# Peptides against a protein of PDB entry 5HOI: the designs that were tried, part 58

Target 1, 351 residues: chain A of PDB entry 5HOI
Amino acid sequence: FRYMPFSPAGTPFGFTDRRYLTMNEVGYVSTVKNSEQYSITVSFFDVGRFREYHFEDLFGYDLCFLNEKGTLFGQSKTGQIQYRPHDSIHSNWTKIIPLQAGERITSVAATPVRVIVGTSLGYFRSFNQFGVPFAVEKTSPIVALTAQNYRVFSVHYSQFHGLSYSLSELGTSSKRYYKRECPLPMSLPNINSDMKKDANLDYYNFNPMGIKSLFFSSYGDPCIFGSDNTLLLLSKWRSPEESKWLPILDSNMEIWKMSGGKETTDIHVWPLALAYDTLNCILVKGKHIWPEFPLPLPSEMEIRMPVFVKSKLLEENKAILNKKNEIGADTEAEEGEEDKEIQIPVSMAAE

## One batch from the design tools (peptide; made by RFdiffusion4, then SolubleMPNN)

Design b1_p12_1_s2 (from b1_p12_1, 6 letters changed)
Fold by OpenDDE base, seed 1:
Structure b1_p12_1_s2 (fold): chain B 351 residues (1-351), chain A 12 residues (1-12)
Amino acid sequence: as target 1 above (351 residues)
Amino acid sequence: SLSLIEKLKLMS
């Protein structure tokens, strides 16, 4: 295992000179490699509210976090971070995070009120929005961060304990934990099965944890979207004993349903955010599980608990087809085999 | 806006 720089919904370069550093409901940050330099563009979905901007990156930023007020950049090896407000009223600031030998910044997060830096040695560094430090805490190795307002969702990795998570609130005087290094029931990428496709190997090398994104919902619940394409939501996190991860969407099942029960291998969900009852996402068609350029328009997918089993739906449809064939044995209508769309029962279709 | 189903059908 190697600690790689993680950013929410970030994409690899692949065979190209460009990638997305991060994307969410606000917008997307791209970087293009120009010889020894990079050109970064910060783009927005709401073009009426925000203006796209770009700058030359001499540092090779490999970490990014976008919010409604600005963009945080980080360089995993050098420890350099930069915050760029979207407005021209507030100044950019740069800071160097002190790193030990072999330490890497693994993730960064920013809200309008907090900046957070996590490292491969488990240093959790907190700052205000102006880069003034609050504290340094030693945790288990951090592999991913997201934040909303004063709350931080952190994912940790131990070779002995696997994935864990913390949920904390960064007040003015102290850090409060709602959850502290609790087990995270997320499936890791399976090296033996998933790596048979070259495109999956490239993504695994970029993101060994398979965490496509993590965010807070519009209700302030921690969400994570893994390599299994299941959206997990942390429910009842204010009540430690009642807290549970809910698989609120199997995106592979939803794609399968929407495709009339046809096995699709070229359609992928790329998560952006959870707004109310809808997953904001990019639908990706192609060999790569990540969006390429240009970025497709976001799509909304309604959240649905995975109550239905594909095998039962296939058995029910076979039973319906067998009954139709028993009734239709008297009418020689050779309707060709190819267009057997699985009728998903209306109760399973969103109206 | 096209439904997600209509978008997926246009992508298929």
Scores: peptide ipSAE 0.019, ipTM 0.607, DockQ to the pose 0.031
Fold by OpenDDE base, seed 2:
Structure b1_p12_1_s2 (fold): chain B 351 residues (1-351), chain A 12 residues (1-12)
Amino acid sequence: as target 1 above (351 residues)
Amino acid sequence: SLSLIEKLKLMS
């Protein structure tokens, strides 16, 4: 296993000179290879609120976190981090994170009040928004981070224990844990089945955990979107005994429904954020499961717990068709079973 | 705004 730099909804280069370092509800950060340099562009979905900006990256930033106030960049190997406020009134700052031999920064997160750095050795480093350090904690190896205000959602990986998560609050004086290295019931990428497609191998090499993104919902609940395309939400995290992961969306099932029950292999959901009861996402059409350039406009997908089984919906539709045939309603033509648009109950169609 | 279904239909 190799620890790879993780950024929320980051994409691989693939066979291109460009990729997204990160994307979320605020915008998207792209990097383009230009010889030995990179050109970074920070773009926003709300073009009225924010102005796109670019700069030359001489360091090869491979970690990124975007928020409403600025962008945090990191270089996984050198330990360099840079924070760039979107507003030109505030100064950029750069810092070197001390790394041990073989240690990598695996993830970075930034809020308007905190900067967090996680490493492959499990060093959790916290800073204020100006890069002043608060603490260094040793945890299990960190593979992903996200943060909202003072809260941090961290994903950990151990070869012995698999995936775990922590939920913490970085106060002024101390770190509080709501959850500390609890088991994370997320499915890992299936190397044997999924790696038969070259596009899946490229993505696996970029992101071996299959974590497409993690974020806090608009309600402040930790969310994670894995390789199984299921959105998990951590419910009731304030009550340690009541806390549970909810599969609030099977995006493959929703695509299948929206396609009239046709199996689609070329449409993919790329998660950005959860705003209220809607997953903000990019709908990706093509061979790659990640968005290419230009970035499509975001789409909203209503969250729905996967309570329906495809086979049962197919059987119910067959039963409805058989009943219509028994009632002597005009038999319009024998379109093959594969081409019949599944009547999804209107209550199940996203309006 | 186009519904997600309409967006998928336009993508097909």
Scores: peptide ipSAE 0.018, ipTM 0.614, DockQ to the pose 0.031
Fold by OpenDDE base, seed 5:
Structure b1_p12_1_s2 (fold): chain B 351 residues (1-351), chain A 12 residues (1-12)
Amino acid sequence: as target 1 above (351 residues)
Amino acid sequence: SLSLIEKLKLMS
């Protein structure tokens, strides 16, 4: 296993000179290889609220986190981090995170009030928005981070225990845990089944955990979107005994329903954020499961518990077709059956 | 704005 730098909804270079370092509901950060340097652009979906900006990156930042106030960059190998406010009122700052031999920064997160750095050795480093350190904690190896306000959702990986998660609050005086290294019931990428396509191997080499993104919902619930394209939400996390992961969206099932029950292999959901009851996402068409350039406009997908079974819907539709064929003796209908849209009940169709 | 269904139908 190799610890790779993770950023929310980050994309690989693939065969191109450019990739997205991160994207969410605020915007998207791209980097382009320019010989020995990189060119970084921070772009926004709300062009009326924010101004796009660019800078030259001599360090090769491979970690990024975007929020409403600024962008955090990190270099996984050197330990360099940079915070860039979107406004010109606040100054940029840089810091070197001390790394041990072979240690990598695996993820970074930033809110308007906190900066968090996680490493492959499980060092959890917290700072304020000005880069003033609060604490260093030793945890299980960190593979992903996100944060909202004072709350941090961290994903950990152990070779012995698999995936775990923590949910913590970084107050002024102390860190509080709501959840501490609890089992995370997320499916890992299946190397044997999924790697039959070269594009999936390229993505796996970039992100071996298959975590496409993680974020907090608009209600402040931790969310994670894995390689299985299922959105998991941590419900009731304030009540230790009641807390559970809810599969609030199977995006493959939703694409299948929206295609009229046709198997689509070239449409992919790329998660950005969960706002209320809608997944903000990029719909990707093509060979790669990740968005290329230019970035398509975001789409909204309603969250729905995966209570429907494809096999039952197919059996019900076959039973309806057989009943129609028993009433109408006209023989020409056989060759056209594979292309008939499955009548998904209106209550099951996304509006 | 096109619904997600309309967007997917335009993509199919």
Scores: peptide ipSAE 0.018, ipTM 0.608, DockQ to the pose 0.032
Fold by OpenDDE base, seed 4:
Structure b1_p12_1_s2 (fold): chain B 351 residues (1-351), chain A 12 residues (1-12)
Amino acid sequence: as target 1 above (351 residues)
Amino acid sequence: SLSLIEKLKLMS
C-alpha cells in the first residue's frame, strides 16, 4: 500500500498538465504544471467576498486545504507547508515539518484558528493559524484530515484494521477526543471491478482510499464521501454510545432517479460541502469521475436516506406497464423497455 | 435556481 497525499475533493492530473488541489464551498485551488514549476490559482465561488489570486509554486505543492481565511499548502515529500491568508493584512508563512525516512505528509487541514498536519507514520501535528506548534501526537497512519474551528476529523488506515476515524477538539491547553480511532464503516475501492477502466485506475493511483472528500456539515457533524458515492454523516458524536454513521445520501440512487431510472454511467457527483440539508457538489459529465476544466458551477442535492430499492421500483413499474397493456392503451407500446422513463412516485421525486 | 434535474437535462 502507498500513502498518497490527500486533499478534500482534489483531482488527479490524468492526461493533463492541470488539476484541482482542493475544492469546497469556499472555492477551488488549481495547479498547472509549467515545466519544472507550478502555477497555483486560488479561486472563489463568492467573487464579491474574495479576490482570486495566483502565485508560482517552485516546491510542487500536492496538498491543499482552503478555508474562509486562507489556504494551506503542503509538499508531501519535503514536509514544506505554506499558509497564505486571503487577506493581504496577514503575512504568508512557511514551515518545514520534520519527516522521517519514507514518511510523507498525507493530509493537511486549516481553520481560522488551527493548522493540522497528518503523516503516513501517524504523526498528528497541530499549530495555530500563525504556524506556532501546540503538540505532536502519535496516532495510527493518517490518510485524510478535515477541520472546522477547533474540531478535527481524521481518517486513519491500518493494513490490519482498515479504516478508522477520530474526532477531536484542539483546545488551547489540551486535545479532547470525542472519538478515537473508531472503525469507519466506509467501503474501500474495489480494485477488481473498478480497474477495468483506465480512468478508474488513474483515480485509484491518485486516491487509493477512494475518499472523494470529507468535511464538517454546517451543523459541525463529520461527513465523508467515499468511492461508493454515499455521503456518510456521523450523528450524535457527543454521545459516544449513541454515535452512528448515517448514509444520508446515495448519490448514485439520486442520479438514477433523476434519469427516470435509466442507468447513467457518465454523470458523477463530486462533493464539496454539506450545508443544512443540501449537498453542495459539482455534477460531472464524462468519462472521468472528477471535474475537469473549466469547473462547472456548483449544484445542490437534497440529502435523502436510501430507503428505496431499485429492483422494487422496477418491478412496480413493470407491473404498471403490464396492466396498461392489458387495458388496451395501444399508444405507448413502441418505446423499447430501456427507454421508458420510470415513474418515480412524487413523494420520491425531488421537488 | 435550476432544479438538479433541469441541470442534468442541460448536461445531457
Scores: peptide ipSAE 0.019, ipTM 0.618, DockQ to the pose 0.031

Design b1_p12_1_s3 (from b1_p12_1, 5 letters changed)
Fold by OpenDDE base, seed 4:
Structure b1_p12_1_s3 (fold): chain B 351 residues (1-351), chain A 12 residues (1-12)
Amino acid sequence: as target 1 above (351 residues)
Amino acid sequence: SLSKLEKLELES
């Protein structure tokens, strides 16, 4: 197993010279290979609030986290991190994270008040927004990080135990755990089934955990979106005994509904953020499950627990069609059963 | 909505 650098909603290069380092509700960070250098662009969805900027990257940053106040960059192998405030009032700062032989920075996160670095050896390093260190903790190997304000959602991987998660709060004097290395009920990518498409192999090599993104909801709940295209939300995390993962959206089911019950293989949900009851996402059309260039406009998808069975909807639709045919309604029967739009009940239809 | 898929079909 190889620990790869993870950034929320980051994309591989694929066969191109460019990729997204990260994207979320604030914007998207792209990098373009230019010989031995990279050109990084930090772009924003709210062009009235933020100004796009670019810079030359001599280090080959492969980790990124974007927030409302700045962008954190990291180089997984060298341990270099850079924080770039969006505002010119604050200076950029650079720091080297000490890495052991073979250790990698696997994920970075930044809030307006905290910078977090996680490593393949499970070093959890916390800083303030100015790069002043608070603490170093040894955890299980970190594969993904996100943070909101003082709160950190970390995903860990063990070859023996699979995926786990922690939810912690980084105060000034101490770290509080709400959850500490608890099992994460997310499915890992199935190498044998999914690897039939070269595009899936490229993505797996880039992100072997299949974590497309993780974020905090607008309510401050940890969210994760895996390779199964299900959005999981950690509910009731303040009550350790009541805390549970909720599958709040099956995006494959929602795409299937939007297609009139046709199996589509070329539409993909790329998660950005959860705002209230809507998943902010990129709807990706094409061979790759990730957005290419140019970036499509973000879409909103309502969260809906997957309580409906496709087979039952298909049977009900067939029964309705058969009844229409028996009543002698001249519904042209010539469209093959596979091409007939499923009448999804209005209450179930994605608006 | 179907209209979002249709838009993606028209933009592709």
Scores: peptide ipSAE 0.008, ipTM 0.466, DockQ to the pose 0.025
Fold by OpenDDE base, seed 5:
Structure b1_p12_1_s3 (fold): chain B 351 residues (1-351), chain A 12 residues (1-12)
Amino acid sequence: as target 1 above (351 residues)
Amino acid sequence: SLSKLEKLELES
């Protein structure tokens, strides 16, 4: 196993010279390889609020986190980080994170008030928005980070314990844990079943944990979207005994419903954010499970608990078809209609 | 209005 640099909704290069370093509800950060250099572009969905900007990257930043106030960049091997405010009023700053031999920065996160760096050895480093350090804590190896305001959602990996998570608040004087290295009930990528397609192997080599993204909801709940394309939300996290992970969306089920009950293998959900009761996402059409260039417009997908069983819906629709055929014995129903759109009940259809 | 999620959390 190798710890890879993780950024929320980041994409691999694949066979191209360009990739997305990160994307969320604010925008998307792209990098283009130009010989030995990179060109980074920070783009926004709200073009009225933000101005797109670009710069030359001489360091080869492979980590990124975008928020409403700025962009954090990191280089996983060298330990260099850079924060770039979107507003020109505030100065850019650069810092080198001290790394041990073989240590990598695995994830970075930034809010308007905090910068967080996580490493493959489990060093959790916290800073203010100006790069002033608060603390260094030793945790289990960090594989992913996200943050909102003062709160940090961290994902950890151990070869012995699998995936765990922490939820913490980075106050001015102390770190508070709401959850500390609790088991994370997320499925890891299945190498044997999913890697039969070359595109899935390329993505696995880029992101071995299969975490497409993690974010806080608009209500401040930790969310994670894994390789199983299920959106998990951490409910009741303020009450340690009541806290549970809710599977609030099976995106494969929603794609299946949107296709009229047809198995589609060329449509993929790429998560951006959870805003109220809707997953903001990119609907990707193609061979790759990740968005290419140009970026498609964001789509909204309503959250729904996966309470429906495909097999039962197929059995019910077969029973309805058989009843119609028993009543309609005199009309030559041509054999060609195996492709009939499954009538998903209106209550189950995506509006 | 409570979100669909908040409604589901109240019914659980």
Scores: peptide ipSAE 0.005, ipTM 0.413, DockQ to the pose 0.611
Fold by OpenDDE base, seed 2:
Structure b1_p12_1_s3 (fold): chain B 351 residues (1-351), chain A 12 residues (1-12)
Amino acid sequence: as target 1 above (351 residues)
Amino acid sequence: SLSKLEKLELES
């Protein structure tokens, strides 16, 4: 296992000179290789609220976190971080995070009030929005971070314990834990089955945890989207004994419904954010499971608990067809069983 | 209305 730099919804370079460092509901950050330097562009979905900006990156930032107030960049090996406010009124700042031998920054997060740095050795470093340090805590190795306001959702990996998560609040005087290194019931990428496709191997090498993204919902609930394309939401996290992960969306099932029950292998959900009851995502068409350039417009996918079984829907559709045939409705031709569009109930069809 | 999928098919 290798600790890789993680950013929410970040994409690999693949065979290209460009990738997305991160993307979410606010926008997307791209980087292009220009010989010995990188060109970074911070783009926004709300072009009326924000202005796209660009800068030259001489450090090779491989970590990024975008919020409504600024962009945090990090270099996993050197420990350099940079915060760039979107507004030119506020100054950019840089800092070097001290790293031990072999330590890497694995993830960074930023809110309008906090900056968080997580490392492969489990150093959790907190700062204010101006880069003033609050604390350093030693945790299990951090593999992913996201934050909203004062709250931090951290994913940890131990060789002995697998995936765990913490949910904490970074007050002015102290860190409060709502959850502390609790088991995370997310499926890891299956190397044996998934690696048969070269595109999956490239993505696995970039992101061995298969965490496509993690974010807080608009309601402030931690969400994670793994390699199984299932959106997990942490419900009732304020009540430690009642807290549970809910599989609120099987995006593969939703794509299957949207295709009229046809197996599609070229459409992929790339998660951005959860706004109320809708997953904001990029629908990716093509060989790669991640968006390329240009970025497609975001799509909304309604969250639905995966209660339907494909086999039952197929059986029900067959039973409806058989009943229509018994009632003497005109014998339109026996199109093969595989090509019959499944009538998904309108209430369950993706509009 | 064209499904989001049908729109993606027409844009390709």
Scores: peptide ipSAE 0.009, ipTM 0.468, DockQ to the pose 0.025
Fold by OpenDDE base, seed 3:
Structure b1_p12_1_s3 (fold): chain B 351 residues (1-351), chain A 12 residues (1-12)
Amino acid sequence: as target 1 above (351 residues)
Amino acid sequence: SLSKLEKLELES
């Protein structure tokens, strides 16, 4: 196993010179290789609220976190981090995180009030939005971070214990745990079955944990989207004994329903955020499971617990068709097969 | 009205 730099919904370069460093409901951050340099662009979905900006990256930032107030960048090997406010009211700041030999920054997160850095040795470093340090804590190795306001969702990995998670609140004087290194019931990528396609191997080499994204919902609940394309939400986390992971969306099942019950292998859900009862996502059409360039417009997918069985839905649809045919046997109306064309968003119909 | 999520969290 190799600790890789993780950013929420980040994409690999693949065979290209460009990738997304991160994306969420606010926008998307891209980087383009230019010889020994990189050009970074911070783009937004709400073009009325935010202005796109770009800069030259001499450090090769491989970690990113975007929020409504700024963008945090990190370099996994050097320990350099940079925070860039979207507005010009606050200055950019840069800091070097001290790393031990072989230590890597594995994930970074930023809110309007906190900056968090996690490492492959399990150093959890917290700062304010101005880069003033609060604390350093030693945890199990951190593989992913997200944060909302003062709350942090961290994913940990141990070769002995597998995946665990923590949920903590970073107050002014102290860190409170709601959950501390509890088992995370997420499936790891199956190397033997899924790696038959080169594109899946490229993604696995980029993200060995298969965590496509993690975020907080609009209600402040931790969410994670793994390689199984299931959205997990941590319910009742304020009551440690009642806390449970809910599989609130099987995106493969929803794609199958959207396709009229046709097995599709070229449509993929790329998660951005959970707003109320709707997953904000990119629908990706093509060989790669991640969005390429240009970025398609975000789509909304209603959350639904995976309570339906494909076979039962197919039997029910056949029973409805048979009843229509029994009723229609008395009326020669050629109701043409309405090919329920999948309403693919116009941006995906052009490729 | 409770969201579909809040209903699912109450029923589970």
Scores: peptide ipSAE 0.005, ipTM 0.412, DockQ to the pose 0.622

